# Designs tried in a protein design run: peptides against a protein of PDB entry 2C5K. Part 1

Scores and structures below are computed, not measured.

Target 1, 91 residues: chain A of PDB entry 2C5K
Amino acid sequence: EDPFQQVVKDTKEQLNRINNYITRHNTAGDDDQEEEIQDILKDVEETIVDLDRSIIVMKRDENEDVSGREAQVKNIKQQLDALKLRFDRRI
Below, numbering starts at 1 at the first letter of every chain, in headers, positions and changes, except where a header shows other numbers.
Peptide ipSAE is a variant of ipSAE made for these designs: the mean of its two directions, with the distance scale d0 fixed at 1.0 Angstrom where the peptide's residues are scored. Compare it only between designs on the same protein; published cut-offs may not carry over.
The geometry check fails a fold that doesn't show the stated peptide or that is severely misdrawn somewhere.

## One batch from the design tools (peptide; made by RFdiffusion4, then SolubleMPNN)

Design b1_p8_1_s1 (from b1_p8_1, 3 letters changed)
Fold by OpenDDE base, seed 1:
Structure b1_p8_1_s1 (fold): chain B 91 residues (1-91), chain A 8 residues (1-8)
Amino acid sequence: as target 1 above (91 residues)
Amino acid sequence: MLKKFVEK
């Protein structure tokens, strides 16, 4: 079991749950769930920083190809950016 | 550990 892949999976699943919520709630609300989403989006940003740091550590091992992991982190960053854009542009 | 979002 690879802890990096588990974090990637959990992060993508979380972003997908929020994306489904935004699809159902296309207007900004002032409820506890909107605040919870903002907190989770911040936690995802911190998680991405931790994933990038983990890749820097793995690059010290000359036997590890990190290119696949770099591509996964890039994909999560793109998913987060798209989600933030949808979240922030709600009227 | 990410908090799991649950729609209410």
Scores: peptide ipSAE 0.342, ipTM 0.874, DockQ to the pose 0.872
Fold by OpenDDE base, seed 3:
Parts: sequence; structure tokens; C-alpha cells
Structure b1_p8_1_s1 (fold): chain B 91 residues (1-91), chain A 8 residues (1-8)
Amino acid sequence: as target 1 above (91 residues)
Amino acid sequence: MLKKFVEK
């Protein structure tokens, strides 16, 4: 399997798990699960930076059409931003 | 590798 696609898949699965938690826990808590979510959201941000860097390298070194990969990273960024907004707006 | 979130 393409390592890029595996990272994309794993990242989306993490965001979906957190989204399911937020759906069940519509109030902010101060438990270890809330802290774990913050840590994972940060790790997702770092993963997105690594994916963007990977695309830059592919575009420079392989001269490949990266438009599909750029669209996938854009979609993950949008999913992350929407999830952060839901997480932060809980009372 | 992202840590797998597990709801308790």
C-alpha cells in the first residue's frame, strides 16, 4: 500500500474517532480523554505538515502530478478545522 | 504513527 495513502487513511480514522467522542460528549470535560484529544489534534497538525513536505519533495524531485495528493491534504485540513471548531465550542 | 483514540 502507498505509505502516503496509509497516513491519510489513519489520520481520517483518528479524526472520525474524536468526532464520535464529541458527539457522545457534547460538554467539555477535564478528564484524561479531553487531554488525549488535544494531544491527538496536535499530532494530526504535525502529520499534515509532514504530508505537505512530502508533496513538495515529490513535486520537486519526481516532477509528478501531485494534484490528487494536494486535494487529499486539503480535505484533511478541512476535517481537522471542522473538528477543532466542534471541540472548542463545547460548554 | 498517530496514537489510536479509544473511548472509555
Scores: peptide ipSAE 0.342, ipTM 0.874, DockQ to the pose 0.890
Fold by OpenDDE base, seed 5:
Structure b1_p8_1_s1 (fold): chain B 91 residues (1-91), chain A 8 residues (1-8)
Amino acid sequence: as target 1 above (91 residues)
Amino acid sequence: MLKKFVEK
């Protein structure tokens, strides 16, 4: 499997796991899992930066069509932003 | 590698 596609897949699966937790926990808790979610959301942000850098390198060095990969990263960014908004709206 | 969330 392409390492880029594996990272995209793993990132989307992780965001889905957190989204499922938030569905069951509509109020903010003071538990260790709330802090763990914040840490993972930060790790996802870093992963997106790494994916964008990978696309820049492919576009520069390989002169490949990266439009499909750019669309995938855009989709992950949208999923992250929606999840952050949902997470932060909990009282 | 992303840390996997595991609900307790």
Scores: peptide ipSAE 0.341, ipTM 0.873, DockQ to the pose 0.865
Fold by OpenDDE base, seed 2:
Structure b1_p8_1_s1 (fold): chain B 91 residues (1-91), chain A 8 residues (1-8)
Amino acid sequence: as target 1 above (91 residues)
Amino acid sequence: MLKKFVEK
């Protein structure tokens, strides 16, 4: 299995789980679940940086067509940004 | 490796 595709899949699944939680919990809580969400959102940001770096290496060293991978990372960034806006706007 | 979120 392609480890890049596995990371993309796992990242999207995490963002979907958090998005489902926020849908059920439209008010900010001060519980361990809210802290866990903040930690995971930070881990997703770091994962996106690593994915972008991997694409740069593939373009430079492997001469691979990365257009599909760039589109996948762009989609994850958009999903993360939308989720952050939902998370931060809770009362 | 991302920590898996599990709602309680």
Scores: peptide ipSAE 0.343, ipTM 0.874, DockQ to the pose 0.853

Design b1_p8_1_s2 (from b1_p8_1, 4 letters changed)
Fold by OpenDDE base, seed 3:
Structure b1_p8_1_s2 (fold): chain B 91 residues (1-91), chain A 8 residues (1-8)
Amino acid sequence: as target 1 above (91 residues)
Amino acid sequence: MLKKFIEK
């Protein structure tokens, strides 16, 4: 499997797990799981930075079509932003 | 490496 696609998959699966938790927990908690979610959302942000850096390196090789990878990273950014908005809007 | 969230 392509290491880039594995990271994309793992990131999406992680965001889906947090989204399922937020669906069950519509109120903000002050527990270790809420702190763990904040830490993981930060780790996802850093993972997106690493994916973008990887694409910048690939764009220096004129033979690589990166358009598909750019679209995948854009989709993860949109999924993260939507999840953060759900997380932060809990009472 | 992403930490895996595990709901309790």
Scores: peptide ipSAE 0.294, ipTM 0.863, DockQ to the pose 0.848
Fold by OpenDDE base, seed 1:
Structure b1_p8_1_s2 (fold): chain B 91 residues (1-91), chain A 8 residues (1-8)
Amino acid sequence: as target 1 above (91 residues)
Amino acid sequence: MLKKFIEK
């Protein structure tokens, strides 16, 4: 099992859970769930930094084709940015 | 390790 693919999968599943919550809660709440979402969005940003670092190490040390992994990280960044935009636009 | 979101 590839640990990189597992982290990408888990991160996408987490963003999907938050996106489902925002769909049910289209107004900003002032509850523990809103704070928990902010914390998780921060953890996702840090996870993306770690994924990018892993690709840099693979390019340097393994000389493997990382183009597939770069495309996956680009896709998860786009998913995060779209989710942040939905989260922050709630009134 | 990502914290798992659970809607209450």
Scores: peptide ipSAE 0.282, ipTM 0.858, DockQ to the pose 0.855
Fold by OpenDDE base, seed 5:
Structure b1_p8_1_s2 (fold): chain B 91 residues (1-91), chain A 8 residues (1-8)
Amino acid sequence: as target 1 above (91 residues)
Amino acid sequence: MLKKFIEK
């Protein structure tokens, strides 16, 4: 099992869970779950940094074609940015 | 390891 692909999968699944919550909770509430979502969005940002670092190491040390991995990380960044924008637009 | 969001 490729640990990079597992982290990518877990990150996408987590963003999808939050997106499903926002669909059900279109108004920002003073719920402990809103703070938990902010914390998880921060953890996703840190995970993206770690994924980018892993790609830099692979390019340097293994000289492998990482173009597929770069496209996957780019897709997660786009999903995160869209989700943050959706989360922050709630009144 | 990402914390899993669990809706209450």
Scores: peptide ipSAE 0.317, ipTM 0.871, DockQ to the pose 0.868
Fold by OpenDDE base, seed 4:
Structure b1_p8_1_s2 (fold): chain B 91 residues (1-91), chain A 8 residues (1-8)
Amino acid sequence: as target 1 above (91 residues)
Amino acid sequence: MLKKFIEK
């Protein structure tokens, strides 16, 4: 499997797990799971930066068609933003 | 590598 696709998959799976947790926990908790979610959301942000950097390198050095990868990173950004908005709307 | 979320 392409290492880029593996990172994309793992990132989407994490966001889906958190989204499923928020579905069951619509009230903001003050527990280890809420802290763990914040840590993972930060790790996802860092992962998106690394994915964007990898695309820049591929465009520059490999001269590959990155349009599919750019669309995947855009989709992850949208999924993260939607999840953050859902997480922050909990009372 | 992302930390895996595990609901308790």
Scores: peptide ipSAE 0.287, ipTM 0.859, DockQ to the pose 0.854

Design b1_p8_2_s1 (from b1_p8_2, 4 letters changed)
Fold by OpenDDE base, seed 1:
Structure b1_p8_2_s1 (fold): chain B 91 residues (1-91), chain A 8 residues (1-8)
Amino acid sequence: as target 1 above (91 residues)
Amino acid sequence: MFEKIKKL
């Protein structure tokens, strides 16, 4: 099983869980769950950096077509940015 | 997570 695809899947599932939370909690709360979501969003940013680094290594060392992986990382960045914008716009 | 992605 490709560990890259598993990490992409797990990260997309995590972002989807946060998006569902925001749908239920459309006002900013001062609860421990809001802090946990900020921590999770930070962990997702670090995971995206790890995914990009893995693509750089594959492109250098394996000479494989990484274009599919680059498109997946672009898609997850767009999902994160849309989610952050939705999280930060809560009143 | 980089170490998990590097372990093919």
Scores: peptide ipSAE 0.053, ipTM 0.739, DockQ to the pose 0.106
Fold by OpenDDE base, seed 5:
Structure b1_p8_2_s1 (fold): chain B 91 residues (1-91), chain A 8 residues (1-8)
Amino acid sequence: as target 1 above (91 residues)
Amino acid sequence: MFEKIKKL
C-alpha cells in the first residue's frame, strides 16, 4: 500500500467531513467544534508540508516521475484554500 | 504524519 496515497486519501476525506460540517453549520457559532475544526485545518496544513517534503526527497533520492504526486498535493491545497474561504465567510 | 510517509 502506498503510504503517500493513503495520506492523500485520508486528508481529502477529512476536508470533505469539515465541508459537510460547514454545510450543517452555516453560521459561525461559539461552539467548541469551531476550535476543533481550526485545529484540524492546521493539521491538514502540516500534512501538506509533509507531503511536499516527501516529494522533494523522492525527486532527489529516487529520480522518479513525481508529477502525479505534485498534482495530487496541488489539488489538496486548492481544496483546503476553498474550505478555509468557506469557513471564514460564515457570519 | 511525515514519519508514516518516510516508511516507504
Scores: peptide ipSAE 0.050, ipTM 0.732, DockQ to the pose 0.112
Fold by OpenDDE base, seed 2:
Structure b1_p8_2_s1 (fold): chain B 91 residues (1-91), chain A 8 residues (1-8)
Amino acid sequence: as target 1 above (91 residues)
Amino acid sequence: MFEKIKKL
């Protein structure tokens, strides 16, 4: 199994779970689940940094075409940004 | 998660 593709998949699934939570919870709560979502969003940001670093290493050391992997990371960044915007706009 | 990605 490609560990990069697994991390991409798991990250997208996690962002989708949070997106489904926000759809059910359109008001900002002051509950333990809102704090857990902020922590998960932070972990996703760190995971994106890890994915970008892996692409830099592959470009340097393996000389592989990483354009597909760069497009996947760009898509995750866009999904995260859209999710943060939905999360922060709750009243 | 970096340790799982480094094993590529």
Scores: peptide ipSAE 0.050, ipTM 0.735, DockQ to the pose 0.113
Fold by OpenDDE base, seed 4:
Parts: sequence; structure tokens; C-alpha cells
Structure b1_p8_2_s1 (fold): chain B 91 residues (1-91), chain A 8 residues (1-8)
Amino acid sequence: as target 1 above (91 residues)
Amino acid sequence: MFEKIKKL
């Protein structure tokens, strides 16, 4: 399996898990799971930076068609932003 | 995760 696609998949699965948690927890909690979600969201942000860096390297050093990978990273960024907005709207 | 992605 392509390591890039594996990281994309794992990231989307993490965002989906958090989205499912927010669906069950529509109020902001002050529990260890809320802190864990913040940590996972930060790890997803760092992962997006890693994905973008990998695309830059592939485009520069391998001269590969990265258009599909750029679209996937854009989709993950949109999913993260939508999830953050949903998380922050909890009272 | 960058080092895992570089192994393409």
C-alpha cells in the first residue's frame, strides 16, 4: 500500500472518530477525552504539514504527478476545518 | 509521519 495513501486514510479515520465523538458529546466536556481530542487535532495538523512536505519533495525530486495527492490533502484540510468549527461550537 | 511517507 502507498505510504502516502495509508497516512491519508489513517488521518481521515481519526477525523471521523472525533466527528462521531462530537455527535455523542454535543456539550463541551472538561474530561480527559476533550484533551485527547485536542491532541489528536494537533497531530492531524502536523500530519497535514508532513503530507504537504512529501508532495513538495515528490514534485521537485521525483517529478511525479502530484495533482491527486494535492486534492487529497486539500480534502483533509477541509475536513479538519469543518471538524474544528463543529468542536468549537459546542457549549 | 514524514519519514514513513518518504519511503515511497
Scores: peptide ipSAE 0.056, ipTM 0.750, DockQ to the pose 0.103

Design b1_p8_2_s2 (from b1_p8_2, 4 letters changed)
Fold by OpenDDE base, seed 3:
Structure b1_p8_2_s2 (fold): chain B 91 residues (1-91), chain A 8 residues (1-8)
Amino acid sequence: as target 1 above (91 residues)
Amino acid sequence: MFKKIKKL
């Protein structure tokens, strides 16, 4: 499997796990899992930076269509932003 | 308990 596609998959799966946690925990908790979620959201932000850097390197190779990879990273950014909004709106 | 994201 392409390392880029594996990172995209792992990132989306992680965001889905957090989204499932928020669905079960609709109030903000002060448990160790709420802190773990903040750390994971940070790791997802860093992973998006690494994915974007990888695309910039691939764009230097004149023969590689990166449009599909750009669309995947854009979709992860949108999923992250929607998840942060759900996380932060819990009372 | 969450899974680690693979690094590039």
Scores: peptide ipSAE 0.307, ipTM 0.877, DockQ to the pose 0.767
Fold by OpenDDE base, seed 4:
Structure b1_p8_2_s2 (fold): chain B 91 residues (1-91), chain A 8 residues (1-8)
Amino acid sequence: as target 1 above (91 residues)
Amino acid sequence: MFKKIKKL
């Protein structure tokens, strides 16, 4: 499997896990999982930066068609933003 | 318990 696709998959799976947690926990909890979620959301933000850097390198140095990868990263950004909005709407 | 994201 392409390392980029593995990172994309792992990131989407992680966001889906958080989304499933929020579905079970519609109120903001003061549990260790709420802190773990905040750390994962930061790790996802860093991962998006690394994915975008990888695309820039591929576009510059390898001259590959990155359009599919750009669309995947855009989809992850949208999923992250929707998840943050759902997380922050908990009372 | 969440999985670690693989790094590039």
Scores: peptide ipSAE 0.306, ipTM 0.876, DockQ to the pose 0.773
Fold by OpenDDE base, seed 1:
Structure b1_p8_2_s2 (fold): chain B 91 residues (1-91), chain A 8 residues (1-8)
Amino acid sequence: as target 1 above (91 residues)
Amino acid sequence: MFKKIKKL
């Protein structure tokens, strides 16, 4: 299995778990899970940087068509931005 | 309890 595709899958699954939590917790809570979610959103941002760096290395060293990988990372960025907006708009 | 994302 390609390590890039595994990281993309794990990232999307994690964002989906947070989105399901927000759907059950539509008000901001003071529970230990709210802090865990902020830490995970930060880990997703760092993971996106590592995914983008891997694409830069592939473009330079392997001369492969990375357009599919760029589209996957763009989709994760859009999912993260939509999730942050839902998380921060809770009253 | 959330699962850790795999690192590259």
Scores: peptide ipSAE 0.305, ipTM 0.876, DockQ to the pose 0.762
Fold by OpenDDE base, seed 2:
Structure b1_p8_2_s2 (fold): chain B 91 residues (1-91), chain A 8 residues (1-8)
Amino acid sequence: as target 1 above (91 residues)
Amino acid sequence: MFKKIKKL
């Protein structure tokens, strides 16, 4: 399996798990899971930087069409931004 | 308990 596609999949699955948690926990709580979610949102931001760097290297060193990979990373960024907005709007 | 994201 392509390591890039595995990281994209794992990232999307993680964001979906957090989104499902927020749907069940619409109030900000002092749960240990709230801190774990903040740490994961940070790890997703770092993962996006690594994915973007991987695309830059491929576009420079490989004559491959990166447009599909750029679209996947753009979709993850949009999913992260929507999730942060839901997380931060909890009372 | 969430799963760790694989690193590149």
Scores: peptide ipSAE 0.306, ipTM 0.876, DockQ to the pose 0.764

Design b1_p8_3_s1 (from b1_p8_3, 4 letters changed)
Fold by OpenDDE base, seed 3:
Structure b1_p8_3_s1 (fold): chain B 91 residues (1-91), chain A 8 residues (1-8)
Amino acid sequence: as target 1 above (91 residues)
Amino acid sequence: LENTITKL
Protein backbone atom coordinates (compact mmCIF):
# COMPACT_ATOMS: atom_id res chain seq x y z
CA GLU B 1 0.00 0.00 0.00
CA ASP B 2 1.05 3.59 -0.71
CA PRO B 3 2.62 5.06 2.47
CA PHE B 4 0.70 8.31 1.98
CA GLN B 5 -2.58 6.40 1.86
CA GLN B 6 -1.58 4.38 4.91
CA VAL B 7 -0.97 7.56 6.94
CA VAL B 8 -4.30 8.97 5.77
CA LYS B 9 -6.07 5.74 6.71
CA ASP B 10 -4.42 5.50 10.12
CA THR B 11 -5.24 9.13 10.90
CA LYS B 12 -8.90 8.72 9.98
CA GLU B 13 -9.13 5.55 12.05
CA GLN B 14 -7.62 7.33 15.06
CA LEU B 15 -10.13 10.16 14.71
CA ASN B 16 -12.94 7.61 14.52
CA ARG B 17 -11.71 5.97 17.73
CA ILE B 18 -11.81 9.33 19.50
CA ASN B 19 -15.26 9.99 18.10
CA ASN B 20 -16.45 6.67 19.50
CA TYR B 21 -14.92 7.54 22.88
CA ILE B 22 -16.82 10.84 22.92
CA THR B 23 -20.03 8.96 22.17
CA ARG B 24 -19.47 6.84 25.29
CA HIS B 25 -18.25 9.84 27.32
CA ASN B 26 -20.40 12.76 26.20
CA THR B 27 -19.63 14.80 29.32
CA ALA B 28 -16.31 16.52 29.82
CA GLY B 29 -14.06 14.78 32.31
CA ASP B 30 -10.82 15.64 34.04
CA ASP B 31 -9.01 12.34 33.96
CA ASP B 32 -6.07 10.72 32.21
CA GLN B 33 -8.23 9.63 29.27
CA GLU B 34 -9.36 13.19 28.55
CA GLU B 35 -5.75 14.35 28.58
CA GLU B 36 -4.77 11.49 26.28
CA ILE B 37 -7.44 12.56 23.78
CA GLN B 38 -6.01 16.09 23.78
CA ASP B 39 -2.54 14.68 23.13
CA ILE B 40 -3.78 12.50 20.27
CA LEU B 41 -5.54 15.48 18.68
CA LYS B 42 -2.26 17.40 18.77
CA ASP B 43 -0.47 14.44 17.20
CA VAL B 44 -3.06 14.37 14.42
CA GLU B 45 -2.53 18.10 13.81
CA GLU B 46 1.20 17.50 13.46
CA THR B 47 0.56 14.59 11.09
CA ILE B 48 -1.58 16.84 8.90
CA VAL B 49 1.20 19.44 8.79
CA ASP B 50 3.61 16.74 7.67
CA LEU B 51 1.18 15.51 5.01
CA ASP B 52 0.86 19.07 3.68
CA ARG B 53 4.64 19.38 3.59
CA SER B 54 4.92 16.15 1.65
CA ILE B 55 2.48 17.50 -0.94
CA ILE B 56 4.53 20.69 -1.27
CA VAL B 57 7.59 18.54 -1.98
CA MET B 58 5.64 16.49 -4.53
CA LYS B 59 4.50 19.64 -6.33
CA ARG B 60 8.08 20.86 -6.51
CA ASP B 61 9.99 17.67 -7.25
CA GLU B 62 7.46 15.49 -9.09
CA ASN B 63 5.52 15.97 -12.30
CA GLU B 64 2.29 14.56 -10.89
CA ASP B 65 -1.23 15.76 -10.22
CA VAL B 66 -1.50 16.09 -6.44
CA SER B 67 -5.13 17.25 -6.43
CA GLY B 68 -6.34 13.90 -5.13
CA ARG B 69 -3.91 13.97 -2.21
CA GLU B 70 -4.81 17.59 -1.44
CA ALA B 71 -8.46 16.59 -1.31
CA GLN B 72 -7.67 13.74 1.09
CA VAL B 73 -5.77 16.06 3.45
CA LYS B 74 -8.62 18.56 3.28
CA ASN B 75 -11.03 15.78 4.25
CA ILE B 76 -8.90 14.85 7.27
CA LYS B 77 -8.74 18.51 8.34
CA GLN B 78 -12.52 18.70 8.15
CA GLN B 79 -12.87 15.50 10.19
CA LEU B 80 -10.45 16.86 12.79
CA ASP B 81 -12.25 20.19 13.03
CA ALA B 82 -15.61 18.49 13.45
CA LEU B 83 -14.21 16.22 16.15
CA LYS B 84 -12.61 19.14 18.01
CA LEU B 85 -15.92 20.94 18.01
CA ARG B 86 -17.69 17.86 19.36
CA PHE B 87 -15.02 17.34 22.01
CA ASP B 88 -14.99 20.97 23.18
CA ARG B 89 -18.78 21.34 23.29
CA ARG B 90 -19.26 18.56 25.82
CA ILE B 91 -20.84 19.66 29.10
CA LEU A 1 9.37 11.00 -2.23
CA GLU A 2 8.35 7.61 -0.93
CA ASN A 3 10.98 7.97 1.78
CA THR A 4 9.55 11.34 2.78
CA ILE A 5 6.07 9.85 3.07
CA THR A 6 7.38 6.85 5.00
CA LYS A 7 8.80 9.21 7.64
CA LEU A 8 5.35 10.59 8.36
Scores: peptide ipSAE 0.024, ipTM 0.650, DockQ to the pose 0.096
Fold by OpenDDE base, seed 4:
Structure b1_p8_3_s1 (fold): chain B 91 residues (1-91), chain A 8 residues (1-8)
Amino acid sequence: as target 1 above (91 residues)
Amino acid sequence: LENTITKL
């Protein structure tokens, strides 16, 4: 499989897992699982930075249409932002 | 390119 697509897939799956956790835990907690989610969200942010960097390299070094990959990264960013709002606004 | 992507 395309490594880029694998990273995109894994990232979206991780965000979905966190979203499901938030659904089951609508109140903010102060436990190890809450800290783990914060760590995962940070890891996802770093992954997105790396995905953007890879696209920059592709645009520079290859005559390839990257619009599809840019759209995928945009979608992940939107998913992350929505999830962060859910996570941070919990009572 | 592949190396960059693999480092993700």
Scores: peptide ipSAE 0.025, ipTM 0.655, DockQ to the pose 0.095
Fold by OpenDDE base, seed 5:
Structure b1_p8_3_s1 (fold): chain B 91 residues (1-91), chain A 8 residues (1-8)
Amino acid sequence: as target 1 above (91 residues)
Amino acid sequence: LENTITKL
């Protein structure tokens, strides 16, 4: 499989796992799992930066259509933003 | 391209 698509897939799976965790833990806690979620969210943010950088490189190739990849990264950003909002608004 | 994804 294409490495870009694998990274996208892995990122979406991580966001899904966190979303499911928040559903089960709708109140903020002070446990190791809460800290792990914060770490994963940070890793996802960094991964998005890396994906954007890869798209910049792809745009330098005249034969490469990056529109689909840009849409995928945009979708991940939207998922991350929504998830961060859910996570931060917990009481 | 593939190298960029691997490095980052």
Scores: peptide ipSAE 0.024, ipTM 0.648, DockQ to the pose 0.078
Fold by OpenDDE base, seed 2:
Structure b1_p8_3_s1 (fold): chain B 91 residues (1-91), chain A 8 residues (1-8)
Amino acid sequence: as target 1 above (91 residues)
Amino acid sequence: LENTITKL
């Protein structure tokens, strides 16, 4: 219903899918799937930037209480960082 | 704003 919440939900689900993939593929591979994961991680990073920008707009133009949304974006950033660490540490 | 978010 809320586009912001939908983007947050979709992003978290995508990160969960990648996390499950890493669990099944705990060693770095040299295949097209590894490249796809890297691309998705970049897409998530870009999505987070846009979410942050949307929050800035909500604070300035609509003067809304965005504390809840800021917390959600922070949570996604933490999830992304943890996932990137798992991905990069694979041998 | 909703339109911008929807495009993400």
Scores: peptide ipSAE 0.023, ipTM 0.637, DockQ to the pose 0.105

Design b1_p8_3_s2 (from b1_p8_3, 5 letters changed)
Fold by OpenDDE base, seed 5:
Structure b1_p8_3_s2 (fold): chain B 91 residues (1-91), chain A 8 residues (1-8)
Amino acid sequence: as target 1 above (91 residues)
Amino acid sequence: LENTITKI
């Protein structure tokens, strides 16, 4: 499989896991899982930066269509932003 | 038991 698509898939799966956790834990806590989620959200942000950088490199190849990959990264950014909002708004 | 969240 294409490594870019694998990273996209893994990132989306992580965001889904966190979203499911927030659903089960709709109040802010002070446990190890809360700290782990904060770390994972940061890791996802860094992963998105790496994905964007990879797209920049791919755009240098005249034969490479990156429009689909750009749309995938945009979707991940939207998922991350929505999830961060849910996480931060918990009481 | 909740599934363990794996870090990226």
Scores: peptide ipSAE 0.037, ipTM 0.675, DockQ to the pose 0.151
Fold by OpenDDE base, seed 3:
Structure b1_p8_3_s2 (fold): chain B 91 residues (1-91), chain A 8 residues (1-8)
Amino acid sequence: as target 1 above (91 residues)
Amino acid sequence: LENTITKI
């Protein structure tokens, strides 16, 4: 598995772990764990930005077919957006 | 933190 695919996989797995945490903790808290989850979500956002930038560079400099990678990043963005909605709507 | 949550 190439480094891009590994980052995609790790990101999806991390989002799934947070989703599972929310299932067990479906009320919003103001503790260290909730703050750490917010930090991880920001790290995921930054990772997605880096993935997008890498695709831009591949399209520009290497003229590679990046359609598959673009679809993967789109899927991660959808997963992140769904998770953010679930996290933010907790009471 | 829960053991399942890791920093990336």
Scores: peptide ipSAE 0.043, ipTM 0.696, DockQ to the pose 0.240
Fold by OpenDDE base, seed 1:
Structure b1_p8_3_s2 (fold): chain B 91 residues (1-91), chain A 8 residues (1-8)
Amino acid sequence: as target 1 above (91 residues)
Amino acid sequence: LENTITKI
């Protein structure tokens, strides 16, 4: 039971759900669902900021090796960036 | 609405 890993898991699952939605809706829509996706992407960005901050605290207060957690956050950032690019390039 | 998407 690790809250950090749970947040990582939930974030990746949410990005996958949006990615699957884009696959089914490959053209930009003008509906409430498109706005909801934009809001979720912002929530994910804020979650990533919180994950980075948690790593800073772990380095300072726990003196723990955080290299694995840093790699996980890097992977989520890459997934988010790829998804944002896919979302924005829809016509 | 897409029911597979949930806000986090």
Scores: peptide ipSAE 0.043, ipTM 0.693, DockQ to the pose 0.213
Fold by OpenDDE base, seed 4:
Structure b1_p8_3_s2 (fold): chain B 91 residues (1-91), chain A 8 residues (1-8)
Amino acid sequence: as target 1 above (91 residues)
Amino acid sequence: LENTITKI
């Protein structure tokens, strides 16, 4: 499939995995898995930056409507923000 | 562009 769509899909799946982890671990822990979650969240943030950059390039260099892709990135950002809020609210 | 996306 489209590489952009694959990255979007993989990112959403990763966020869903973290969300499921938080469900199972409703309290903040001090273990290697908690650190891994923080690292993954950072990686997702960087992925979003790269997705945004790709859209900028598409808007400039291609005659393609990017509104759908912009909406997808917006959705991922919202998912990330919601997850970060959930993660940070844990006791 | 596709190469850049693939590297993400």
Scores: peptide ipSAE 0.024, ipTM 0.635, DockQ to the pose 0.103

Design b1_p8_3_s3 (from b1_p8_3, 4 letters changed)
Fold by OpenDDE base, seed 2:
Structure b1_p8_3_s3 (fold): chain B 91 residues (1-91), chain A 8 residues (1-8)
Amino acid sequence: as target 1 above (91 residues)
Amino acid sequence: LKNTITKL
């Protein structure tokens, strides 16, 4: 219903899928799936940038309370950072 | 905002 919430939901689901992939593939591979995961992580990073920009617009143009949305984006950033750490530490 | 977010 809310486009912002839908993007947040989709992003978190994508990160969860990658997290599950890493669990099943705990060693770094050199295949097309590894490249796809890297691409998805970059897409998530770009999505977070856009979410942050949307919050800035809401604060300035609509003067809405964005504290809840800021907390959601912060949570996604933390989830992404944790996932990147798991991904990069694989041998 | 809706248009900006939906484009993402």
Scores: peptide ipSAE 0.029, ipTM 0.673, DockQ to the pose 0.105
Fold by OpenDDE base, seed 4:
Structure b1_p8_3_s3 (fold): chain B 91 residues (1-91), chain A 8 residues (1-8)
Amino acid sequence: as target 1 above (91 residues)
Amino acid sequence: LKNTITKL
């Protein structure tokens, strides 16, 4: 059980859930679910900040090869950015 | 790692 990997997994799954929601709701709504998605996206952003900080600490204190973790966080950031564009561009 | 994440 790697807590870093668990957070990565949970984050990607949450983004996938939102992506699936957007697929089913391709028009922007003004309902509670739309607001909830915005809140979740903000939570994901904060999670990514925490993951980055974790990597910084690992580089500083453990001097471990973090390249794999950095690549994972980069992938999540790309997924988030793509999803935000998809969410925001809905008409 | 666990402690680091907990600190954040």
Scores: peptide ipSAE 0.030, ipTM 0.693, DockQ to the pose 0.075
Fold by OpenDDE base, seed 1:
Structure b1_p8_3_s3 (fold): chain B 91 residues (1-91), chain A 8 residues (1-8)
Amino acid sequence: as target 1 above (91 residues)
Amino acid sequence: LKNTITKL
């Protein structure tokens, strides 16, 4: 059981949940759920920062090949950016 | 590293 992979999995699942919410709510609302989504997106951004930091530590201290982990973080960043665009473009 | 990641 790899904690890094668990965080990646949890992050992607959270982004998928938000993406599904946007599908069901394709117009911008002014309710508690919209604010919660904004908070979750900020939490995801912080998680990505921490994932990047963990990769830096692995490169410096563990001498491990991190290319696979870097690709995973890149994929999460792309998913986040696409989701933010979709969320912000709602009318 | 494990502790740092678990803290996420």
Scores: peptide ipSAE 0.030, ipTM 0.680, DockQ to the pose 0.086
Fold by OpenDDE base, seed 3:
Structure b1_p8_3_s3 (fold): chain B 91 residues (1-91), chain A 8 residues (1-8)
Amino acid sequence: as target 1 above (91 residues)
Amino acid sequence: LKNTITKL
């Protein structure tokens, strides 16, 4: 599988897992899982940066159409932002 | 995830 697509897939799956956790834990807590989620969200942010960088390299060096990949990254960013909002709004 | 990205 294309490494880019694998990273996209893994990232979306991780965000989905967090979303499911929030559904089951709609009250903010101070347990190890809450801290782990915060760490994962940070890791996802870093992953998105790396995905963007990879697209920049593709545009520069490979002369391939990256519009599809840009759309995928945009979608992940939107998913992340929505999840952060949901996570932070918990009482 | 970073380990997979480094393969790009």
Scores: peptide ipSAE 0.028, ipTM 0.633, DockQ to the pose 0.205

